# Peptides against a protein of PDB entry 7SID, part 20

Target 1, 151 residues: chain A of PDB entry 7SID
Amino acid sequence: LHMYLMLLKELPGEEYPLPMEDVLELLKPLSNVCSLYRRDQDVCKTILNHVLHVVKNLGQSNMDSENTRDAQGQFLTVIGAFWHLTKERKYIFSVRMALVNCLKTLLEADPYSKWAILNVMGKDFPVNEVFTQFLADNHHQVRMLAAESIN

## One batch from the design tools (peptide; aimed at target 1 S31)

Design b2_p16_8 (made by RFdiffusion4)
Pose (drawn by RFdiffusion4):
Structure b2_p16_8 (pose): chain A 151 residues (1-151), chain P 16 residues (1-16)
Amino acid sequence: as target 1 above (151 residues)
Amino acid sequence: SELEERLEEEQDNFLD
């Protein structure tokens, strides 16, 4: 787990992007890793805080081949799964704060929501519309984080 | 497609 978190945190870089196949290799076990630790709040928070670093390489669309959409779908389905589970009151405010940070990073990467759309229950939600929902949260810290990051 | 089916199955496994 430590090895994988370290690789996720360190390997992606903004100045010189990785090949997309490498991004796919990085994102391949993430679904299973998240599946094992669905119950644990601390691990989930750590996983989100470490995966928010891949958006810098994911946001590149110059080489918009099939691998790009494959990696974007692989990441967005996990993010959407976390958001859906959060809507059902399944996570504590720490995981919600980490998800807010991830969503803020996604908004930074794709301001126009061309590709950053969460898919859940056969429906699609743009990240910008989802982000404003956190202004009505039950925890003050998450609301303040969303209000401050609303820019 | 095969890609859509794989992603749907991985998401369902996580949620179940």

Design b2_p16_8_s1 (made by RFdiffusion4, then SolubleMPNN; from b2_p16_8, 9 letters changed)
Fold by OpenDDE base, seed 2:
Structure b2_p16_8_s1 (fold): chain B 151 residues (1-151), chain A 16 residues (1-16)
Amino acid sequence: as target 1 above (151 residues)
Amino acid sequence: SAREEELQKKQQEFLS
């Protein structure tokens, strides 16, 4: 786990995006890793914080290649799962904060949710619609973060 | 598609 997290942490940011092939290779095992530690709040927070770099890489891709679509799908699958579990009140505010940051970054990359659509158990949820739900989060810091992201 | 099915399986495992 920690080796994988280190790899995620060392990913280049928006200024120097990774080749999509490399992004995809990192995303493929992500769902499995998240699944193993879904009940560990600290690990989930760490994962969500690290995948922010991945979102930035995805947002910088202007090509609708197969690898891009695949990478987007891999990532959105994980985010969708985290969101679903959040709706089930499985995560503390710090994890939700990290998730909101991911969603914020997605909206910055795809404001109209052209590709940023969460599919959870066969149902589609555009990220822009998902994001607004955090404006009503029970924790004030989550609400504040969400509100700041809208402006 | 095959990719979609794979992703669905991964998510199902995540949420199981």
Scores: peptide ipSAE 0.653, ipTM 0.946, DockQ to the pose 0.886
OpenDDE base, seeds 1, 3, 4, 5: peptide ipSAE 0.652, 0.651, 0.650, 0.650; ipTM 0.946, 0.945, 0.945, 0.945

Design b2_p16_8_s2 (made by RFdiffusion4, then SolubleMPNN; from b2_p16_8, 10 letters changed)
Fold by OpenDDE base, seed 2:
Structure b2_p16_8_s2 (fold): chain B 151 residues (1-151), chain A 16 residues (1-16)
Amino acid sequence: as target 1 above (151 residues)
Amino acid sequence: SSVDEELKKKQQEFLS
């Protein structure tokens, strides 16, 4: 886990995106890792914080290729799961903060949610619609973070 | 697609 997290952390930022093939390679185990530690708040927070780099990388991809769609799908699968569990009140505010940051970054990359759509249990939830739900979050810091993204 | 099905499977495992 720690090795994987380190790899996520060391990903190049938006200014120097990784080749999509490398992104895919990194994303392949992500779902499994998240699943294993889904009940660990600290690990989830760390994962979500680190995958911000992945989101930024995906956002810089101007390619509409199979690899891009695959990478987007891999990532959105995980985010969708985190969001769903958040709706079920499984995560503390710090994890939700990290999730909001991910969603914010997605919106910056895809303001109209053309590809940033969370599919959970066969239902589609555009990120722009999902994001607004955090404006009503029970924790003030989560609300503030969400509000900052709107303004 | 097969990829979509795989993703659904992964998510289901996540949520289980």
Scores: peptide ipSAE 0.396, ipTM 0.873, DockQ to the pose 0.899
OpenDDE base, seeds 1, 3, 4, 5: peptide ipSAE 0.387, 0.392, 0.385, 0.387; ipTM 0.870, 0.872, 0.870, 0.870

Design b2_p16_8_s3 (made by RFdiffusion4, then SolubleMPNN; from b2_p16_8, 9 letters changed)
Fold by OpenDDE base, seed 4:
Structure b2_p16_8_s3 (fold): chain B 151 residues (1-151), chain A 16 residues (1-16)
Amino acid sequence: as target 1 above (151 residues)
Amino acid sequence: SAMEKELQEQQQRFLS
């Protein structure tokens, strides 16, 4: 876990996008790692914060390749799972804050949710629609962050 | 697709 988190932390980000092949390699173990630590709030928060770099890389990619779609799919699958568990009230506000930041970054890259669509248990949820739900979050800081992201 | 099925399986493991 620590080694993986270190790799995520050291991603260069939007200014220096990585080849999609490298991004995909980093995303491959992500679902498994999240699954193992889904009950650890601090680890989940850390993961969500670190994958922001990945989101930025995905958003800057203009490639229409299988690798791009695969990378997007890998990431969106994880985000969808976090969102689902959030709806089940499994995460504290700090984790939800991190999730909102991920969703915000996705919307910045894809404002109309053309590709940023969460598939959860066979159903599709555009990120722009998902994001608006956080405007009604029980925690005031989450609502505030969501509101700031839209304006 | 095969890719979508794999992702769904991964997500299911995550949510189980």
Scores: peptide ipSAE 0.577, ipTM 0.925, DockQ to the pose 0.879
OpenDDE base, seeds 1, 2, 3, 5: peptide ipSAE 0.575, 0.576, 0.576, 0.576; ipTM 0.925, 0.925, 0.924, 0.925

Design b2_p16_8_s4 (made by RFdiffusion4, then SolubleMPNN; from b2_p16_8, 8 letters changed)
Fold by OpenDDE base, seed 3:
Structure b2_p16_8_s4 (fold): chain B 151 residues (1-151), chain A 16 residues (1-16)
Amino acid sequence: as target 1 above (151 residues)
Amino acid sequence: SEREKELQQKQQNFLS
């Protein structure tokens, strides 16, 4: 786990994106790692914070590429799962904060949710619609972070 | 698609 987290942390920023093939290879095991540690709040927070760099890579890619679509799918599968568990009140505010940051970054790359759509249990949820739900979060810091992203 | 089914299975495992 620690080695994998280190790899995520050391991902290049938006100025130096990884080849999509490399991004895809890094994303493929992500859901499995998250599944193993879904009940560990600190690990989930750390993962969500680190994958922010992945979102930036996805936003700079060719949307018509098969590898891009695959990478987006791998990533959105994980985000969708975190969102679903959030709705089930499985995560404390610090994890929800990290999730909101991921969603914010997605909206910056795709404001109209052309590709940023969460599919959970066969249903599609555009990120822009999902994001608005955090404006009513029980924790004030989560609401504030969500509100800042609107303006 | 087959890829979509794989992703769905991954998510199901995550949520199980």
Scores: peptide ipSAE 0.657, ipTM 0.948, DockQ to the pose 0.890
OpenDDE base, seeds 1, 2, 4, 5: peptide ipSAE 0.657, 0.656, 0.656, 0.656; ipTM 0.948, 0.948, 0.948, 0.948

## One batch from the design tools (peptide; aimed at target 1 Q74 L85)

Design b2_p17_1 (made by RFdiffusion4)
Pose (drawn by RFdiffusion4):
Structure b2_p17_1 (pose): chain A 151 residues (1-151), chain P 17 residues (1-17)
Amino acid sequence: as target 1 above (151 residues)
Amino acid sequence: SSRLEEAEEEAEEFINS
């Protein structure tokens, strides 16, 4: 787990992007890793805080081949799964704060929501519309974080 | 693609776990 978190945190870089096949290799075991630790709040928070680093390489669309959409879908489905589970009151405010940070990073990467769309229950939600929903949260810290990052 | 379909199935299993 430590090895995988370290690789996720360190390998992606903004100045010189990785090949997309390497991004796919990085994102391949993430679904299973998240599946094992679905119950644990601390691990989930750590996982989200470490995966928010891959958006810098994911946001590149110059080489918009099939691998780009495959990697974007692999990431967005996991993010949508976390958001859906959060809507059902399944996570504590720490995981919600980490998800807010991830969504803020996604908004930074794709301001027009061309590709950053969460898919859940056969429906699609743009990240910008989803982000404003956190202003009505039951925890003050998450609301303040969303209000401050609303810019 | 096959990779995307597998990833969607694994996300569904994660939600329903």

Design b2_p17_1_s1 (made by RFdiffusion4, then SolubleMPNN; from b2_p17_1, 6 letters changed)
Fold by OpenDDE base, seed 4:
Structure b2_p17_1_s1 (fold): chain B 151 residues (1-151), chain A 17 residues (1-17)
Amino acid sequence: as target 1 above (151 residues)
Amino acid sequence: SARVEEAQKKAEEFINQ
């Protein structure tokens, strides 16, 4: 876990996008790691904070490539799982804050959710619709962050 | 893709734990 988190932390920012092949390699274990530590709020928060770099990379990539769609799909499935568990009230506000930041970054790259669509248990949920739900979050900081993101 | 489908299966496990 620690080595994986370190790798995620060392990812370059939006100005220096990674090759899609490298992104795919980093995404491969992501679902497993999230599953193993789903009940650890701090680990989940850390993961969500670090994958922001991945989101930025995906947003700048060529959308016509199969590898890009593959990477986007793998990433969005994880985000969808976090969102689903959030609806089940499994995560504290700090984790939800990190999730909102991920969704915000997705919307910056895809404001109309053309490709940013969460698939959870066979159902599709556009990120812009998902994001709107955080405007009604029980925690004031989450609501504020969500509101700032759409303005 | 096959990789996305695999990720979705893992995500379902993630949800159902």
Scores: peptide ipSAE 0.456, ipTM 0.907, DockQ to the pose 0.874
OpenDDE base, seeds 1, 2, 3, 5: peptide ipSAE 0.456, 0.455, 0.454, 0.452; ipTM 0.907, 0.907, 0.907, 0.906

Design b2_p17_1_s2 (made by RFdiffusion4, then SolubleMPNN; from b2_p17_1, 7 letters changed)
Fold by OpenDDE base, seed 2:
Structure b2_p17_1_s2 (fold): chain B 151 residues (1-151), chain A 17 residues (1-17)
Amino acid sequence: as target 1 above (151 residues)
Amino acid sequence: SAIQEEAKKKAEEFINQ
C-alpha cells in the first residue's frame, strides 16, 4: 500500500503529464487498493489526495484516445464508488473534503461534464450535479470547500 | 472496453465489500 501511495504521490502534475500508458498502469490496482482499505478513513483520504495528480493528467489528454477513455473510466469508477459510500455516510469529513477536491479538479478539466460522469450501479451522475450536493454537506468545512470551488 | 468492464466489476466489489 505505502509503496503504491508513494508512487501516486510522486506522479508529475499538470505541468508534465504522464503518458497515458503509465496512467493506465497506475490505475489498474487503484480499485483494489481502495476496496481493501475502504473502511480506513486515513488511507482513503490519502488515496484521494494522491489521485489528484491522476485527474490533472487525465484533463490534459486527448479525449478521442481509447486509452484516455479507459483511464477516465477507471478513475471515475473509483470516484463513483467513493461518492456512493459517501452518500451512505461511510466517510468522515476529511475524506469527503478530499473527494470534493477530486471533483473540483474534474470540473476544472471538464466544466460541462462531457466525460466526467460517475456511473454508480448503472446510473449516471454528472460530476457538476454531484458536486453541488456537497454544498449541503453536514460539515461546515466541506460546505465551505465546495462553495469556494464554485466561486 | 474490456478494461472498462473490469473497472466496473472492481468498483462493484468496492461498493459491496
Scores: peptide ipSAE 0.420, ipTM 0.892, DockQ to the pose 0.911
OpenDDE base, seeds 1, 3, 4, 5: peptide ipSAE 0.414, 0.312, 0.418, 0.415; ipTM 0.891, 0.822, 0.892, 0.892

Design b2_p17_1_s3 (made by RFdiffusion4, then SolubleMPNN; from b2_p17_1, 6 letters changed)
Fold by OpenDDE base, seed 1:
Structure b2_p17_1_s3 (fold): chain B 151 residues (1-151), chain A 17 residues (1-17)
Amino acid sequence: as target 1 above (151 residues)
Amino acid sequence: SKLQEEAEKKAEEFINQ
């Protein structure tokens, strides 16, 4: 876990994008790691904070490549799972804030949710629709963060 | 894709754990 988290942390941002092939390889084990540590709030927060760089990389890449689509799918699948568990009240506010930051970054890259669509249990949820739910979050800091993303 | 299908299976495990 620690080595993997370190690798995620070291991902370059939008100014230094990784080849999409490398991004994809880094994303492949992500779902498994999240699943193993889903009950550890600190680990979940850390993961969500680190994968922000992945979103930036995805936004700077050619969206028509197969690797880009695969990378998008790997990332969105994990975000969808976090969102689903958030709706089930499994995560504290600090994790939800990290998730909102991920969603915010996705919307910056794809404001109309053309590709930023969460598929959860066989159903599609555009990120722009999912995002609005955090405007009504129980924690004021989460609501404020969500509101700042829109205004 | 096959890769996406595998990811979705892993996500289901994530959700249901």
Scores: peptide ipSAE 0.456, ipTM 0.904, DockQ to the pose 0.853
OpenDDE base, seeds 2, 3, 4, 5: peptide ipSAE 0.455, 0.454, 0.451, 0.455; ipTM 0.903, 0.903, 0.903, 0.904

Design b2_p17_1_s4 (made by RFdiffusion4, then SolubleMPNN; from b2_p17_1, 7 letters changed)
Fold by OpenDDE base, seed 2:
Structure b2_p17_1_s4 (fold): chain B 151 residues (1-151), chain A 17 residues (1-17)
Amino acid sequence: as target 1 above (151 residues)
Amino acid sequence: SERVEEAKKKAEEFVNQ
């Protein structure tokens, strides 16, 4: 786990996007890792913070590329799971903060949720629709972060 | 893609655990 997290942490920023092939390799184990540590708040927070680099890479890629669609799909399934568990009140505010940052970054890359759509248990949820729900989060810092993201 | 489907399966496991 820690080795994987280290790899995620060391990803280059938006200024130097990764080749999509590298992104795919990093995403390959992501769902499994998240599943294994779903109940660990600290690990979840760390994962969500580190995958911000992935989101930025996905947003800069050719939308018509098969690899891009593949990477987007893999990533969004994980985010969808985090969103679902958030609705089930499984995550503390710090994890939700990290999730909001991910959603914010997604919206920056895809403001109209053309591809940023979460599929949870067979139902589609555009990220822009999901994001607005955090404006009503029980924790004031989460609400504030969400509100700041709109401006 | 097949990889996406695998990810979806893992995500379902993630949600349902």
Scores: peptide ipSAE 0.380, ipTM 0.879, DockQ to the pose 0.885
OpenDDE base, seeds 1, 3, 4, 5: peptide ipSAE 0.377, 0.377, 0.373, 0.377; ipTM 0.879, 0.878, 0.877, 0.878

Design b2_p17_2 (made by RFdiffusion4)
Pose (drawn by RFdiffusion4):
Structure b2_p17_2 (pose): chain A 151 residues (1-151), chain P 17 residues (1-17)
Amino acid sequence: as target 1 above (151 residues)
Amino acid sequence: SESLEEVEENVEEWLEE
């Protein structure tokens, strides 16, 4: 777990992007890793805080081949799964804060929501519309974080 | 792709828990 979190945190870089196949290799076990630790709040928070680093390389669309959409879908489905579980009151405010940070990073990467769309229950939600929903949260700290990052 | 289908399936099974 430590090895995988370290690789996720360190390998992606903004100045010189990785090949997309390497991004796919990084994102391949993430779904299983998140599945094992669904119950644990601390691990989930750590996982989100470490995976928010991959958006810098994911946001590149110059080489918009099939691998780009495959990696974007692999990431967005996990993010949407976390968001859906959060809507059902399944996570504490720490995981919600980490998800807010991830969504803020996604909004930074794709301001027009061309590709950053969460898919859940056969429906699609743009990240910008989802982000404003956190202004009505039940925890002051998450609301303040969303209000401050609303810019 | 096959890898994407496997990831989507694992996510669906995760949501069923």

Design b2_p17_2_s1 (made by RFdiffusion4, then SolubleMPNN; from b2_p17_2, 8 letters changed)
Fold by OpenDDE base, seed 2:
Structure b2_p17_2_s1 (fold): chain B 151 residues (1-151), chain A 17 residues (1-17)
Amino acid sequence: as target 1 above (151 residues)
Amino acid sequence: SEELKEVQETIEKMLSE
């Protein structure tokens, strides 16, 4: 786990986007890791913080290739899971803040939620719609973060 | 893709637990 998390952390920044093939390789174990540690707040927070690099890579891809769509789909599936568990009140505020940052980054890349759509339990939830829900979060810091992200 | 399907199945299983 820690090795994987370290790898995610060491991903190149926005100035040097990863090839989509590399992104796909990094995404392969992600769902399994998330599933295994979904109840660990610290691990989830760390994952969400580190996958921000992935979001940036996905958003910068101008090529609507199969690999891009695949990577986006895989990533959004995981994010959707975190959102779902958030709705079920499974995560503390620090994890929710990390999730908001992910959603913010997604919206920056896809303001109209053309591809940034969460599919959970067979239902589609555009990220822009999901994001607005955090404006009503029970924790003031989460609300503030969400509000600041809109401006 | 097959990989996407596997990811979806993994998450669906997780959420069903």
Scores: peptide ipSAE 0.687, ipTM 0.957, DockQ to the pose 0.838
OpenDDE base, seeds 1, 3, 4, 5: peptide ipSAE 0.682, 0.682, 0.686, 0.682; ipTM 0.956, 0.956, 0.957, 0.956

Design b2_p17_2_s2 (made by RFdiffusion4, then SolubleMPNN; from b2_p17_2, 8 letters changed)
Fold by OpenDDE base, seed 5:
Structure b2_p17_2_s2 (fold): chain B 151 residues (1-151), chain A 17 residues (1-17)
Amino acid sequence: as target 1 above (151 residues)
Amino acid sequence: SSELEEVEQTVQEMLSQ
C-alpha cells in the first residue's frame, strides 16, 4: 500500500502530464486499494489527496482517445464510491474536504460535466450537481471549501 | 445492521473489477 501511495504522490501534475498509458497503469490497482481500505479514513484521505495529480493529468489529455475514456472511467468509479460513502455518513469532515478538492479539480478540467459523471446504483450524477450538495454540508469548513470553489 | 451491509455491498460492487 505505502509503496503504491508513494507512486501516486510522485505523479507529475498538470504542468507535466504523463502518457495516458502510464496513467492507466497507475489507476489499475486503485479500485482494489480503495475497496480494501475504505474503512480506514486516514488512508482514504491520503488516496484522495494523491489522486488529485491523476485528475490534472486527465484534464490535459485528448478526450477523444479510448485510453483517456478508460482512465476517466476508472477514476470516476473510485470517486463515485467515496461519494456514496459520504452520503451514507461514513466519512469525517477531513475526508469530505479531500473529496471536495477532487471534485473541484474535476470541475476545473470539465466545468460542464461532459465526462465527469458519477454512476451510483445504476444512476448517473453529473459532478457539478454532486458538488453543489457540499454547500449544505454539516461542517463549516466543507461548506466554505465548496463555496470557494464556485467563485 | 442490514443498512450497513447494504452500503458495504454497494461499494464493493462499485469497486469490483
Scores: peptide ipSAE 0.533, ipTM 0.904, DockQ to the pose 0.067
OpenDDE base, seeds 1, 2, 3, 4: peptide ipSAE 0.531, 0.531, 0.532, 0.531; ipTM 0.904, 0.904, 0.905, 0.904

Design b2_p17_2_s3 (made by RFdiffusion4, then SolubleMPNN; from b2_p17_2, 9 letters changed)
Fold by OpenDDE base, seed 2:
Structure b2_p17_2_s3 (fold): chain B 151 residues (1-151), chain A 17 residues (1-17)
Amino acid sequence: as target 1 above (151 residues)
Amino acid sequence: SSSLEENKKIIEQMLSE
């Protein structure tokens, strides 16, 4: 786990995007990792913080590429899971903060939620609609972060 | 892709637990 997290942490930022092939390879194991550690708040927060760089890479890529679509799908699958578990009140505010940051970055990359759509249990949730729900989060810092993203 | 489909199933199973 920690080796994998280190790899995620070392991802280049937006200034130096990774090849989509590399992004995809890093995302493929992520669903398994999330499944195993979904109850660990610290691990979840760490994952969410590290995948921010991945979101930036995804937003700069050609949407018509097979690898791009695959990578987007891999990422959205995991984000959807975190969103669902958040709705079930499984995560503390610090994890929700990290999730909001991911969603914010997604909206910056895809403001109209053309591809940024969370599919959870057979239902589609556009990220722009999902994001607004954090404006009513129980924790003031989460609300503030969400509000800052709107402005 | 097959990998994506597999991962979707993994997450779906996780959320169903």
Scores: peptide ipSAE 0.708, ipTM 0.961, DockQ to the pose 0.807
OpenDDE base, seeds 1, 3, 4, 5: peptide ipSAE 0.706, 0.706, 0.706, 0.704; ipTM 0.961, 0.961, 0.961, 0.961

Design b2_p17_2_s4 (made by RFdiffusion4, then SolubleMPNN; from b2_p17_2, 8 letters changed)
Fold by OpenDDE base, seed 2:
Structure b2_p17_2_s4 (fold): chain B 151 residues (1-151), chain A 17 residues (1-17)
Amino acid sequence: as target 1 above (151 residues)
Amino acid sequence: SPELEEVKEIIEEMLSL
C-alpha cells in the first residue's frame, strides 16, 4: 500500500495531464482499494490527497468523451463513498479536510454540478450542495477550509 | 507509462491479498 501511494504521488499532475486511458486504469481498482482501507484514517487521507491529481485531470478533459464520462462516474463513486462515511461520522477532521479539497477541485471543474453529482444509497447529491454542508462542520478548520474555498 | 504499470501491479497485488 505504501508503495502504491508513493507511486500514485509521483504520477503526472496538472502540468502534464494523464491520458484519459491512464486515468481510467487507475480509477477502476481504486474503489476497491478505498473499500479495503475505509476504516484507516491515515490511508484514507493519503488517498484523498493523491486523487486530487485525478480530479484536475478530469477537469481538463473533453466532457463529451465517453471515457471522460466513465472516469467521472468512477471517481464520483469513490468520493460518494467517502462522503457517505463522513455523514456517518466515521472520519476525523483531517480526512474531512482532504475530502473538502477534492470537492473544491470538483466545483472548480464543474461549478454548476452538471456532472459532479454524488449518488449515495440511490439518491443524488450535487457536489455544490454537499460542499455547503461542510460550512457547518463540527471542526473549525474544516469550516474554515470550506469557507475559503467558496471565495 | 511505466509508472502506471507499476502502480497497477501493486494494486492488483493488494487486491489479491
Scores: peptide ipSAE 0.024, ipTM 0.556, DockQ to the pose 0.066
OpenDDE base, seeds 1, 3, 4, 5: peptide ipSAE 0.022, 0.023, 0.023, 0.024; ipTM 0.526, 0.549, 0.558, 0.552

Design b2_p17_3 (made by RFdiffusion4)
Pose (drawn by RFdiffusion4):
Structure b2_p17_3 (pose): chain A 151 residues (1-151), chain P 17 residues (1-17)
Amino acid sequence: as target 1 above (151 residues)
Amino acid sequence: EEREEEREEETEKFLNA
């Protein structure tokens, strides 16, 4: 777990992007890793805080081949799964704050929501519309974080 | 198409864990 979190945190870089196949190799076990630790709030928070670093390389669309959409889908389905579970009151405010940070990073990466759309229950939600929903949260810290990051 | 189907199965396993 430590090895995988370290690789996720360190390998992606903004100045010189990785090949997309390497991004796919990084994102391949993430679904299983999140599946094991679905119950644990601390691990989930740590996973989200570490996976928010991959958006810098994911946002590149110059080489918009099939691998790009495959990696974007692999990441967005995990993010949508976390959001859906959060809507059902399954996570504490720490995981919600980490998810807000991830969504803020996604908004930074794709302002027009061309590709950053969460898919859940056969429906699609743009990230910008989802982000404003956190202004009505039950925890003051998450509301303040969303209000401050609304810019 | 096979990758999409594998991803859907992994997502369902995560949500139902």

Design b2_p17_3_s1 (made by RFdiffusion4, then SolubleMPNN; from b2_p17_3, 6 letters changed)
Fold by OpenDDE base, seed 5:
Structure b2_p17_3_s1 (fold): chain B 151 residues (1-151), chain A 17 residues (1-17)
Amino acid sequence: as target 1 above (151 residues)
Amino acid sequence: MEREEELQQQLEKFLNA
């Protein structure tokens, strides 16, 4: 876990995009790592904070590339899982804050949710629709972060 | 279709962990 988190942390953002092949290699173990530590709030928060760089990198890529679509799919699968478990009240506010930041970054890259769509249990949920749900979050700071992201 | 199935399997493993 520690070594993997270090790799994610060092991933450059939109200013210095990596080849998509390298991004894919970093995404390979992501779902497994998240699955293993889904009940650890601190680890989940850390992972979500680190994968912000992945979203920024994806936004600078050629959307017509098969590798880009693959990377998007792998990332969105993980975000969809975190969102689903959030609706089941599995995560504290700090994890939800990190998730909102991920969703915000996705909307910055894809404002109309052309590719930013969460597929959960066979149903599609555009990120812009998912994002509005956090405006009614039980925690003050989560609502504030969501509201500020719309401006 | 195969890739979509793989992604769904990953999601299921995550949700069932």
Scores: peptide ipSAE 0.497, ipTM 0.898, DockQ to the pose 0.813
OpenDDE base, seeds 1, 2, 3, 4: peptide ipSAE 0.494, 0.496, 0.492, 0.496; ipTM 0.898, 0.898, 0.898, 0.899

Design b2_p17_3_s2 (made by RFdiffusion4, then SolubleMPNN; from b2_p17_3, 7 letters changed)
Fold by OpenDDE base, seed 1:
Structure b2_p17_3_s2 (fold): chain B 151 residues (1-151), chain A 17 residues (1-17)
Amino acid sequence: as target 1 above (151 residues)
Amino acid sequence: SEREKELQEQLQKFLNA
């Protein structure tokens, strides 16, 4: 886990994007890692903070590439899971803050949710619609972060 | 697609962990 987290931490951001092939390799184990540590709030927060760099890379890539679509799918699967578990009140505010930051970054790359769509249990949820739910979050800091993103 | 099915299986494993 620690080695994987270190790799995620060192991912270049928007200023220096990685080839999509490299992004895919990093994303492949992500869902499995998240599932193993889904009950560890600190690990989840760390993962969500680190994958911000992945979103930045995805936003600058060609959308018509098969690798891009694959990377988007892998990433959105994880985000969808975190969002679903958030609705089930599984995560404390600090994890939700990190999730909002991920969603914010997604919306910066895809404001109209053309590809940023969470599919959970066969249903599609555009990120722009999902994001609005955090405006009504129980924690004031989460609401503030969400509000700052759209104001 | 087959890839989408695989991703949904990953999601299910995540949610059931």
Scores: peptide ipSAE 0.574, ipTM 0.927, DockQ to the pose 0.857
OpenDDE base, seeds 2, 3, 4, 5: peptide ipSAE 0.574, 0.570, 0.574, 0.571; ipTM 0.926, 0.926, 0.926, 0.926

